# Peptides against a protein of PDB entry 3C2G, part 116

Target 1, 209 residues: chain A of PDB entry 3C2G
Amino acid sequence: IRTFDLLGLLLHDSDAIDGFVRSDGVGAITTVVQYPNNDLIRAGCKLLLQVSDAKALAKTPLENILPFLLRLIEIHPDDEVIYSGTGFLSNVVAHKQHVKDIAIRSNAIFLLHTIISKYPRLDELTDAPKRNRVCEIICNCLRTLNNFLMMWIPTPNGETKTAGPNEKQQVCKFIEIDILKKLMSCLSCEGMDTPGLLELRSTILRSFI

## One batch from the design tools (peptide; made by RFdiffusion4, then SolubleMPNN)

Design b2_p23_6_s3 (from b2_p23_6, 12 letters changed)
Fold by OpenDDE base, seed 3:
Structure b2_p23_6_s3 (fold): chain B 209 residues (1-209), chain A 23 residues (1-23)
Amino acid sequence: as target 1 above (209 residues)
Amino acid sequence: MERLRRSREEQAQDFDRFLELAE
């Protein structure tokens, strides 16, 4: 825990972050968070989030790391872990087709649906810090989903990969009535990524139905 | 972050459809 805190204080510029990542820092963190200590897991996931936009990640194998993180998010009912994990996911898949494929094969789309579904309506959360954190989590999910869907949107000048039947089914779950009501309840929340929500629904409606 | 650019009109249409599905 102390070590992660210290590392977090030192990693403020892109060069330092890249250096950490090139030194297999992500692998080191994932090793440490395998220990059943909630504080350690929180600190590790937060550090992952801090380095999640590093350019060096493009050269880092994520075939084992990403599925592990997804599983960690799935089994830990901790808002801080989920926040950091979904934030990491959203950043690491951006502009990386290979990483998107790993995440999708690891059931990331369904996991994101589960995450959004498990939280109450934002307007029902009376505690502002809690509401804000949940809002941020949902925003991370939306960003990740939009990044995934980009793979399957037809472009005028390019061959577009077609979503498989399973992926299509998972994506279509986000237009079911219960999840739609949940997402609609988010529109009034301060801090919500409304453009991201609009992008998600538009893409699903136009390309997946 | 990867974003798609859509027209305002397209966004409005999709919003209306989204509301219909959510009812």
Scores: peptide ipSAE 0.121, ipTM 0.784, DockQ to the pose 0.053
Fold by OpenDDE base, seed 1:
Structure b2_p23_6_s3 (fold): chain B 209 residues (1-209), chain A 23 residues (1-23)
Amino acid sequence: as target 1 above (209 residues)
Amino acid sequence: MERLRRSREEQAQDFDRFLELAE
């Protein structure tokens, strides 16, 4: 834990972060968070988040790291772990088709649905710190999902692939009544990524129905 | 961050449809 804290303090510079990543720092963190210590897992995931936008990640094999992280998020009820993990995911898949594919094959879309579904409605959360953290988690999920969906939406600047039947099915889970109500409840939350929510809505309604 | 730009008209239309689905 202290080591991760120290590393977090040292990794304020982009070059230092890249150096850490090039030295298999992400793999090292992934190894450490395999130990059943919540504080260690929190610290490790937070550190992952801190390095998640590093340029060096584009050259880092993530075939084993991403599935592991996704499983960790799936089984760990800790909001801080989920926040850091979804934040890492959202950043690492951005602008990286290969990484998106790895995540999607590892059921990331369904996991994002599960994460959003498990939390109470934001408008029912009276504790501001809790509400804000849940809001941030949902925003991370929305950003990640939108990044995935971008692969299947035609843009003026590129060609698009067609989503497979499994992916379409997973995406369509976000138009079920319960999740729709949940997403609508997010609109009242201060700090909500409203543009991201609108993007998700529009994309699903226009391209997946 | 990757974002897909939508027109205001598209957003309004999608909002109405979204509300319809949520009813």
Scores: peptide ipSAE 0.119, ipTM 0.781, DockQ to the pose 0.050
Fold by OpenDDE base, seed 2:
Structure b2_p23_6_s3 (fold): chain B 209 residues (1-209), chain A 23 residues (1-23)
Amino acid sequence: as target 1 above (209 residues)
Amino acid sequence: MERLRRSREEQAQDFDRFLELAE
């Protein structure tokens, strides 16, 4: 735990972060968080988040790392782990088609639905720190989803990849009544990525229905 | 993060439809 904290302090610039990633730092963290220690897992995931926008990740194979992280997020109830994990996911899939494909094949869309579904409505959370953290998690999910959906949105030249039936089905889960109500409740929350929510809504309504 | 630009009008229409689905 202290080691991860120290590493986090050292990784304050892009060059250091890239160096860490090139040295298989992400793999190292992934190995460490396999041990069933919640504090260690939390610290490791936080460190993953800190390096999640590194340029060197484009050259890092994520075929084993990403499914593991997704599984970790799926089974771990810790808000800090979920926050860090979804933040990592959002950053690593951005602008990287190959990584998006890995995540989607690993059931990431459904996982994001599960995450949003499990949390209470933001307007029902009276504890500000908790509400803010949940808000951030939902924002991470929204960003990730929007990044996924970009794969299937027509470009100005009319070219687009068509989503498979399974992917369409997973995306359409976000227009079910319960999830819609929850997403609507997010609109009133301070700090919510309202533009991202609106983008998600528009994309689903226009391209998936 | 990747973003799509939607017109305000499109957003409004989608919002209305979204509300209809949520009711």
Scores: peptide ipSAE 0.107, ipTM 0.775, DockQ to the pose 0.051
Fold by OpenDDE base, seed 4:
Structure b2_p23_6_s3 (fold): chain B 209 residues (1-209), chain A 23 residues (1-23)
Amino acid sequence: as target 1 above (209 residues)
Amino acid sequence: MERLRRSREEQAQDFDRFLELAE
């Protein structure tokens, strides 16, 4: 834990972060967080988030890392772990088709649905810090999902991959009545990524229904 | 982050459809 804290303090510039990533720092973190210690897991995931937008990640194989992280998020009810993990996921899949594919094959779409579904409505959260954290998690999920859906949106100038039946089914889960009500309730919440929410809705309605 | 930009009209139409699905 102290080591992760120290690393977090030292990794303030992009060059240092890239250096850490090039030295398999992400793999090292994922190895450490396999130990069943909640504090260690929190610290490790936070550090992952800090390096998640590093340019060097484009050269880092994530085939073993992403499935592990997704499983970690799935089994931990910890807001800090979920926040960091979904933030990491959002950043690493951005602009990287290969990474999106790995995440999707690892049931990431359904996981994102599960995360959103498990949290209460934002307007039901009276504790501001908790509400803000949940809002951020939902925003991370929305951003990640929108990044995934970009793979299947037809572009005028190119062939677009078609989502498989399983992926379509997973995406359509976001249009079920319970999740719709929850997502609608988010529109009035301060700090919500309303454009991202609207983008998700529009994409599903236009391309998946 | 990758984003799709849609017109205000498209967004309004999708919003209406969204509301219909939520009923």
Scores: peptide ipSAE 0.111, ipTM 0.777, DockQ to the pose 0.051

Design b2_p23_6_s4 (from b2_p23_6, 12 letters changed)
Fold by OpenDDE base, seed 2:
Structure b2_p23_6_s4 (fold): chain B 209 residues (1-209), chain A 23 residues (1-23)
Amino acid sequence: as target 1 above (209 residues)
Amino acid sequence: SSRLRKARQEQAEDIDKFLEEAA
């Protein structure tokens, strides 16, 4: 735990972060968080989040890492783990088609649905710190979903990837009335990425209407 | 801000429309 905290303190510049990632730092963290210690898992996931925007991740094989992280998020009812994990996911899939594919094959879309379904509407949360954390989690999920859906939107060049039947099914599971209501509830929260939500709205509308 | 409120309202309306069309 202290080691992760120290690493977090040391990794303040992009070069150091990239160096850590190039040295299989992400793999090292995922190895450590396999130990059944909640504090260690929290610290490790937080560190993953801290390095999740590193440029070096584009060259990092995530075939084993992502499925493990997704499973970790799935089975741990810990808001901090879910926050860090979904944050990591949202960052690593951005602008990386191969990473999106790995995540989707690992049922990431359905997991996002499950996560959002787990939490109450934000307006029902009276505790501000809890509400803010849940809001951040939902935002991470929505940003990730947006990144997935963008793969299937026609580009000006006329090139569009087609979603497979399993992918479409996972998306259909995500797009439920209750989920959309929760999405709407995010608009009332302070600190929400409103531009991101608007982008997702546009993406959803273009994808399904 | 008024701009943010307007954007939120428009977003809500679009979502409602989507829900209506998907029903």
Scores: peptide ipSAE 0.012, ipTM 0.404, DockQ to the pose 0.049
Fold by OpenDDE base, seed 4:
Structure b2_p23_6_s4 (fold): chain B 209 residues (1-209), chain A 23 residues (1-23)
Amino acid sequence: as target 1 above (209 residues)
Amino acid sequence: SSRLRKARQEQAEDIDKFLEEAA
């Protein structure tokens, strides 16, 4: 735990982060967090988040790492783990078609829906730190979802992948009234990425309406 | 289905309205 914290404190430089990633740091973290210790899992996931935008990740195989992380998020009812994990997910899928594919195959869309579904509306959360964390989690989920959906948006000059029926069905769940109400509640939260929500809306509409 | 599209459109309108009110 302290080691991960220390590593996180030392990884302020992009080159250091890249060096860590090139040295299979992500794999190392993933291995360590397999130990059923909540504090260790939190620390490890936080460290993952810290390195999640590293350029070296483009060369890092995530075929085993990403499914594991998704499963971890799925089974671990810890806001900090979910925050870090969804943050990691959102960053690693950005501009990486291969990683998006891995995530989608690993049922990431459904997981994102599940995560959002598990949380109450933000206006029902009285604890400000909790509310803020939940808001951040939802933002991470939405950013990730948007990244997925962008794959299926027709581009003027390019062949676009089509979402499979299952993916479409899963995405459609995000426009259910209960989910939408939760998403709307995020808009009232200070610091929420309203442009991101609008972008997601646009993306959903373009993809499925 | 036309029904589904209509429902989605209504939802989109509700979202837009909410966004406008929240802005």
Scores: peptide ipSAE 0.010, ipTM 0.404, DockQ to the pose 0.028
Fold by OpenDDE base, seed 1:
Parts: C-alpha cells; structure tokens; sequence
Structure b2_p23_6_s4 (fold): chain B 209 residues (1-209), chain A 23 residues (1-23)
C-alpha cells in the first residue's frame, strides 16, 4: 500500500509514467492485486487509473491484464475499485480498437450493464460523496460504452464492422426499461455526463435496433 | 447549483413517469 502511494507521488510526469509502464508496471500491479487485501487492491487500482492514459500503454499487451481487471471489478463490490477500474478501462480503450476488442471479448459490455444495474438510483443516495462516486463510475461506464459503439457506427469516410449478435444483444440491454430508469435517475446528479448518456441512447436506437 | 439539481430531478421524475406509463 505504501509502495503504491509512493509510486503515485512519483508518477506526476508523463515520462515517469511511461517509464513505469514500459517496465511492465501494469503487470506488476495486477500481480499485487491478486492478493486478497482490500486496501492493497484499492491502491493498486488507483495506480492503474493514474497510468491509464500513458502513451506506453499503446505498446503494452493487455490481453492478460484487461480480463483480469474486468474480473476483479466484477467480483469486488468496492466503489473505489470499481471507480478506478472503470476509469482505467475507459482510458485504455480510447482510440484503440484492438483494446476495445479485448474488452468486448471479455464481456465488458455486460459487466458495465451489471455495474450500473447494481447501483441504486442516484437520486436515492443521500450521501453526497457516495452519490458523486457512483456518478463518476456511471460516467466511466458510459464513456466506455460509447467508445465501444463507435466501432460499429457507420461513418461516411470509413468502413465499419458489424456488431455480432451477442454484442448487439448486450448493447440493447441498455435501452430496456429498468436500466433506462436507472440511467434517467442520473440526470439529477451534478457532474453526470448527460451528453454521454444521450449519445449512448441515441446510438443504440439509431444503429442497433 | 441547487436549483439546477432540483430541475434535473424533476425532469428525471417526469421521465420515469413517462417510462412507467409506456411500459
């Protein structure tokens, strides 16, 4: 834990972060968080988030790392872990189709749906810090989902892949009435990515129905 | 702002009502 804190303090500049990543720092963190210590897991995931936008990640194989992280998020109900993990996910999939593919193959779409579904309505959360954290998590999920959907949206200037039937089914889960109600409840939260929410809905309705 | 939050909450409630009626 202290080590991760120290590393976090050292990783303020992009070069240091890249150096850490090039030295398989992400792999090292994922190894450490395999130990059943909640504080350690929190610290490790936070550090992952801190390095999640590193340029060096473009050259880092994530085939082993990403599925592990997704599983960790799935089984660990800790808001901080989920926040950091979804934040990491959202950053690493940005502008990287191959990483999106890895995530999708690892059931990321369904996982994100599960995450959103399991949280209470934001308007029912009276504790502001908790509400804000959950809001941030949902925003991370939305950003990630929108990034996934971009793979399958026809663009005037490019070829697009067609979503497989399973992916399409998973995507369409986000327009079901229950999840939609949950997502709509987010509109009351300060800091909610409302444009992202609307984009998700619009994209699904336009391209996946 | 508190006013904006309230307005958004009302909007969310309206949407919920609409969705419930449509279901």
Amino acid sequence: as target 1 above (209 residues)
Amino acid sequence: SSRLRKARQEQAEDIDKFLEEAA
Scores: peptide ipSAE 0.020, ipTM 0.477, DockQ to the pose 0.032
Fold by OpenDDE base, seed 3:
Structure b2_p23_6_s4 (fold): chain B 209 residues (1-209), chain A 23 residues (1-23)
Amino acid sequence: as target 1 above (209 residues)
Amino acid sequence: SSRLRKARQEQAEDIDKFLEEAA
């Protein structure tokens, strides 16, 4: 725990972060968070989030890391772990087709749906910090979903990969009434990424129409 | 298939409507 805290304090500039990532820092974190210590897991996931936008990640193999992280998010009902993990996911899949493919093969779409489904409506949360954190988690999920859908947008000159039937079915679950109600409740939350929702809408239309 | 495309379109429209109402 203290080690991760120290690392977090040391990684304040982009060069240091890139250096850490190039030295398999992400792999090191994922190794450490395999220990059954919740505080360690939280700290490790937070550190993952902090390095998730590093340029060096584009060159980092994530075939073993990403499935592990997804499983970690799945089994830990911890808002901080889920926040950090979904944040990491949303950042690493951005503009990286191969990473999107790894995530999708690892059942990421279903996991995102599961995460949203497990949280109550925001209007049912009286604790503002909790409500805000849940809102952020949902936003991370939606951003990730948007990034997945972008890969299936038809381009005039390119063979675009089409979503498989299973992926399409999983995407359709996000329009279930219970999910929609939860998403609507997020709109009332301060800091909701309204532009992100609009982008998601546009992406959905472009992908499926 | 035309049927699949239609179904996707309907779903996209539903989502669009939802997101528009939510915005």
Scores: peptide ipSAE 0.009, ipTM 0.413, DockQ to the pose 0.031; fails the geometry check

Design b2_p23_7_s1 (from b2_p23_7, 8 letters changed)
Fold by OpenDDE base, seed 5:
Parts: C-alpha cells; sequence; structure tokens
Structure b2_p23_7_s1 (fold): chain B 209 residues (1-209), chain A 23 residues (1-23)
C-alpha cells in the first residue's frame, strides 16, 4: 500500500510514467492486486488510473492484464475500485484499436451496462460525495462506450468496421429508458464532462441511424 | 442516415476523450 502511494507521488511526468510502463509496471500492479486485500486493491487500481494515459501502453501486451481488470471490476462492489478501473479502461482503449478489440472480446460492453445498471438514480442519492462518485463512474463507462462506438462510425469514403451481432445487441441495451435517464442525470451534475456525455449521446444516435 | 458531408465533419471532429492525469 505505502509503495503504491509513493509511486503515485513520483509518477508526475510523462517520461517517468512511460519508464514505469516499459518496465512492466502495469504487470507488477496487477500481480500485487491479486491478493485479497481491499486497501491494496484500491491503491493498485488508483495507480493504474494514474498511468493509464502512458504512450508506452500502446506497445504493452494487454491480453492478460485487461481481462483481469475487467473481472476485478465485475466482482468488486467497491466504488473506488470501479471508479479507478473504469477510468483506466476508458484511457487505455482510447486511440488503440487492438486494445479495444481485447476489451470487446472480454465482454467489456456488457460489463459497462451492468455497472451503470447497478447504481441508483442520482436523484435518489442524498450524500453528495457518493452521488459525485457514482456520476464519475457512469461518465467513465459512457466515455469507454463512446470510444468503442467510434470504431463503427463511417469514414468519409463510406468505409467502416461493422459491429458483430453480439456487439450490436449489447450496444442496444444502452438505449433502455433506465440507462438514458441515468445519462441525463449525469448531465445535470456540476463539474462533469458534459461535452463528453453529449458526444456519447450523439455517437449512440449515430450508431442506430 | 447521415449524409456524406455530415459523416465527414463528424469523423474529422471526433476525438476519443481521456481522463487527465491525476496530480
Amino acid sequence: as target 1 above (209 residues)
Amino acid sequence: MLNTEQVKRLREESREPSLERLS
């Protein structure tokens, strides 16, 4: 735990972060968080989030790491773990087609829907810190979904990748009224990535037109 | 269905957002 906190304090610049990632730092974190200690899992996932924008991740094999993280988020009820994990996921898949493919094969789209579905409506949460954290988690999920959906938006020449039947079915679940209400509730939260949520709304609509 | 020019603009203006590094 203290080691992760110290590493988090040292990893402020891009070169240090890239150096950590090139030295299999992500693999090291994922190894440590396999221990059944909630504080360790929280600290490890937070550190993953801190290095999630590293350029070196594009050259890092994630075939074992990403499915492990997705499973961790799936089974762990801790909002801090889910926040850090979904944040990591959103960043690590950005601009990296091969990582998106790994995530999708690992049932990430369905997991994102499951995460959003398990939380109550924001208007039902009276505790402001809890409400804000839930909103951030939903935003992370929606940002990740947007990054996936961008793969299936046609190019100017009409060329596009097509989502498979399973992916299409999973994406269709995000137009459920409950999910849409939660999306809209996040738009009302101050300090949230409102432009990103609006982009997602647009991308969802484009995926179904 | 979006027309070709709309698709062009959307694709060109599209970015994949990421979280800022935690300070």
Scores: peptide ipSAE 0.037, ipTM 0.619, DockQ to the pose 0.034
Fold by OpenDDE base, seed 1:
Structure b2_p23_7_s1 (fold): chain B 209 residues (1-209), chain A 23 residues (1-23)
Amino acid sequence: as target 1 above (209 residues)
Amino acid sequence: MLNTEQVKRLREESREPSLERLS
């Protein structure tokens, strides 16, 4: 735990973060968090989030790392782990088609829906820290979804990839009224990625209407 | 919790090109 906290304090600039990632730092973290210690898992996932914007991740093999993280998020009930993990996922898939493909094959779309579905409506949460954390998690999930959906939107100048039948079925679950209400509730949360959520709303409308 | 700068970086890096830019 202390080691991850110390590493987080040392990784303040992009060059240091890239250096850590180039040295297989992400692989090292994922190895350590295999130990069944909740505090260690939380600290490790937090560190993953801190390095998730590293440019060096484009050159990092993620075939083993990403499925492991997705499974960890799926089975771990800790909001801090889910927050950090979904944040990492949203960043790592951005601008990386091959990473999106790994995530999708690893059932990421369904997992995102499951995560959003398990949380109550934000207006039902009276504890402000809890409400804010839940909002951030939902926002991370929705931002990740938007990054996936953008692959399948026709562009005027080119042939876009078509989503497979399984992906289409999984995406269709996001038009459920409860999911849409949660999307809208996130737009009202202070400090959220409002532009990204508005883009997702537009993407959903274009995909299903 | 991430500081303001970390949150900003997370949001910026996770954004795909907007639909308007792709059209």
Scores: peptide ipSAE 0.035, ipTM 0.634, DockQ to the pose 0.033; fails the geometry check
Fold by OpenDDE base, seed 4:
Structure b2_p23_7_s1 (fold): chain B 209 residues (1-209), chain A 23 residues (1-23)
Amino acid sequence: as target 1 above (209 residues)
Amino acid sequence: MLNTEQVKRLREESREPSLERLS
């Protein structure tokens, strides 16, 4: 735990982060968090989030790492793990079609819906830190969803991938009124990625209308 | 908790280009 914290402090710039990732740092973290220690898992996922924007991730094999992380997020009720994991997911899939494909094959869309659904409405959360963390988690999930949906929106050049029937069905769950209300609630939270959430709203509208 | 710069970076890096920006 302390080692991850120390490492996180050292990874203060993009070059250090990229160097860590090039040295299979993500794989190393993933190996360590396989042990059933909640504090270790939390620290490891936090470190993953810290390196999640590394350019070197484009060259990192994620076929084993990403499914593992998704499963970790699925089974852990810890908001900090979920926050870090969904944050990592959102970043790692960005601008990387092959990573999006791995995530989707690993049931990421359904997982994102499940994560959002498990949390109460933000207005029901009286503890401000908890509410903010939940909002951030939902935001991470929705941002990730947006990154997926963008694959299936026709580009100006007319090129588009088509979502499979299963993916379409899973995506349709995000237009449930409860999910939409949570999206709107996130828009009202201070410090959230309002532009990203608005983009998602637009993307959803383009996908379903 | 992520520092402000990490949060900012997270939000920026996780965003795909919008359709409007691609047009």
Scores: peptide ipSAE 0.033, ipTM 0.636, DockQ to the pose 0.033
Fold by OpenDDE base, seed 2:
Structure b2_p23_7_s1 (fold): chain B 209 residues (1-209), chain A 23 residues (1-23)
Amino acid sequence: as target 1 above (209 residues)
Amino acid sequence: MLNTEQVKRLREESREPSLERLS
């Protein structure tokens, strides 16, 4: 735990973060969080989030790491782990088609829906810190979905990938009224990326047009 | 907890260009 906290204090700049990732730092963290210690898992996932925007991740083999993290998020009921893990997922798939493919193959779309579905409505949460954390988790999930959907939206040059039938079915779950209400509720949370959520809404609508 | 600037940075890095920005 203290080691991860110390590492978090040292990884302030992009070069240090990239250096850590190039030295298989993500693999090292994922190895450590395999131990059944909740505090260690929290600290490790938080550190993953802190390095999740590293450019070096484009050259990092994620075939084993990403499925492991997805499984960890699936089975771990800790909001801090889910927050960090979904944040990591959203960042790591961004701008990296091969990572998106790994995530999708590992049932990430369905997992995102499951995560959003298990949380109560934000208006039912009276504790502001809890409400904000849940909102952030939902935003992380939806942002990840947006990054996936961008693959299947036609670009101005006419190039587009087609989603498979399974992916389409999984994406269709996000137009459920409960999911849409949770998306809209996130717009009322302070400090949320309102433009990003509006973009996601637009992307979702375009995916079904 | 990540500070506000770190959170902001992570959010920006995780966002891909919208169709409106590509157009």
Scores: peptide ipSAE 0.032, ipTM 0.603, DockQ to the pose 0.033

Design b2_p23_7_s2 (from b2_p23_7, 10 letters changed)
Fold by OpenDDE base, seed 4:
Structure b2_p23_7_s2 (fold): chain B 209 residues (1-209), chain A 23 residues (1-23)
Amino acid sequence: as target 1 above (209 residues)
Amino acid sequence: MLNTDQVEKLREENRQPSLERLA
């Protein structure tokens, strides 16, 4: 725990973060968070989030790391772990086709739906910190979904991958009225990037039209 | 149909820098 806190304090700049990632820092964290200690898991996932946008991640093999993290997020009850894990997932799949493929093969689309579905409507949450954290988790999930959808959008100059039948079926679950209501509720949360959420909503809806 | 630039822009906008580095 203290080691991860110290590492977080040392990783203030992009070069330090990139150096950590090049030294298999992500693999080291994922090894440590396999221990059944909730405080350690929370600290480790927070550190993963801090390094999740590193350029060096494009060269890091994530075939073993990503499925493990997905399983952790699926079973862990702590919102802080889910927040950090979904944030990490969102960032690592951005602009990285091979990472998207690993995540999709690991049933990430279904998991994202499951995570959103397990939380109540935001208007039912009276505690403001809890409500904001839940909103951020939902946003991370939807942003991750959007990153997947972007790979199936036809470009004028590119061979577009088509979603498989299973992926299409899983994506269709996100247009359920309960999911859409939760997305809309996030727009009413204080301190949220409303323009970003509106763009995300637009992209998701356009993928079905 | 989104053009290539629009798709790349949307991909970039979906990348959030870790808020903890801005703090």
Scores: peptide ipSAE 0.019, ipTM 0.543, DockQ to the pose 0.058; fails the geometry check
Fold by OpenDDE base, seed 5:
Structure b2_p23_7_s2 (fold): chain B 209 residues (1-209), chain A 23 residues (1-23)
Amino acid sequence: as target 1 above (209 residues)
Amino acid sequence: MLNTDQVEKLREENRQPSLERLA
């Protein structure tokens, strides 16, 4: 725990972060968080989020790391772990086609739906810190989903990948009324990524309608 | 329908820096 806090303090510049990632720092964190300690898992996932935008991650094999993280956030009830994990996921899939493919094969789309389904509408949450954290988690999920959908947007002159039937079915679950109500509740929250929600809506329509 | 440049721009815009470093 204290070690992760110290590492977080040292990883403030891009060169230090890249150096950490090049030294298999992400693999090291994922190894340590296999120990069944909630505080350790929380601290490790927070550190993963801190390094999630590192340029060196583009050269890091994530075939074992990403499925492990997805499983961790699937089974862990801690909002801080889910926040950090979905934040990490949203950043690592950005602009990395092979990482998107790994995530999709690891049922990431279904997991994102499950996470959103777990939380109540924001208007049902009276505690402001809890409401804000839930909103941030939903926004992380939506940003991740948007990154997947952007892969399947047809371009007039480009080779566009088509979503498989399973992916299409999983994406269709996000337009269910209960999910939409939760998403709409996020639009009413001040300071939240309203643009991201609107972009997701637009992306879903462009990708599958 | 978005052109290729618009799609790539949107993909780039979806990358966010670490929230912990922005704090």
Scores: peptide ipSAE 0.022, ipTM 0.541, DockQ to the pose 0.056; fails the geometry check
Fold by OpenDDE base, seed 2:
Structure b2_p23_7_s2 (fold): chain B 209 residues (1-209), chain A 23 residues (1-23)
Amino acid sequence: as target 1 above (209 residues)
Amino acid sequence: MLNTDQVEKLREENRQPSLERLA
């Protein structure tokens, strides 16, 4: 635990983060969080989030790491683990087609929907820190979904992949009224990027037109 | 229909900042 905190303090610049990732730092963290210690898992996932936007991740084999993380998020009902894990997921799939494919094969789309569906309405959460954390989790899930959708958005100058029928079906679950209400409720959360959320909503909805 | 530049912009905007960008 303390080691991850110390690493977090040292890994504050892009070069250090990239160096850590190139040295299989993500694999090292995922190895450590296999121990059944919730505090260790939380600290490790937080560190994963902190390095999740590293450019070096494009060269990191995630075939074993990503399915493990998805399973961890699925089975651990810890908001901090879910926050960090979904945040990590959202960043690693942003520009990496191969990573998106791994995530999709690992049932990530369905998992994201499940996560959002299991949380209460934000307006029912009176504790502001809890409400904000839940909002952040929902936003991470929706951002991850948006990153998947971008694979299937036609571009004038690029080959666009077509979503398979299963992926389309899973994506369609996100236009459920309860999911849309939760997205809209995030607009009232403190510290949220409202313009960004509106753009995210627009992108998701446009994917169904 | 989003153009390539708009898609790339959205991809970049969907990233959470690292500790360096939060500092």
Scores: peptide ipSAE 0.021, ipTM 0.543, DockQ to the pose 0.060
Fold by OpenDDE base, seed 1:
Structure b2_p23_7_s2 (fold): chain B 209 residues (1-209), chain A 23 residues (1-23)
Amino acid sequence: as target 1 above (209 residues)
Amino acid sequence: MLNTDQVEKLREENRQPSLERLA
């Protein structure tokens, strides 16, 4: 735990973060979080989130790491782990097509739906910190979905992939009324990127029209 | 239809800030 805290302090700039990632830092963290210690898992996932926007991740093999992380966030009960893990996922798939492909093959789209579905409606949460954390998790999931959807948006340059039938089916689950309500409820949370959420809503809707 | 730059912008906007951006 203290080691991760120290590492977090040292990883204060992009070069340090990239250096850590190039030295298989993500693999090292992933190894550590395999131990059944919730504090360690929480600290490790937080550190993963902190380095998740590293440019070096585009060159990092994630074929073994990402499926493990997906399984972790599927089963772990701690919202802090889920928050960090979904945040990591969102960032690592951004601008990284091969990572998107790994995630999708690892059933990430369905997992995102599962995560959103397991949480109550935000209006049912009376504790503000809990409500905000749940909102952030939902936003991370939806942001991740948006990152997937972006690869299927037609561009003039013809670089657009077509979603497979299974992927389309999984994406269709996000237009369920309960999911849409949760998306809309996030707009009422303090400190949330409302414009970003509105754009996401637009993107989701456009993907089905 | 979004152009490539718009798509890339949207992807960038969907990132959480790094520690460097939070400091």
Scores: peptide ipSAE 0.019, ipTM 0.559, DockQ to the pose 0.062

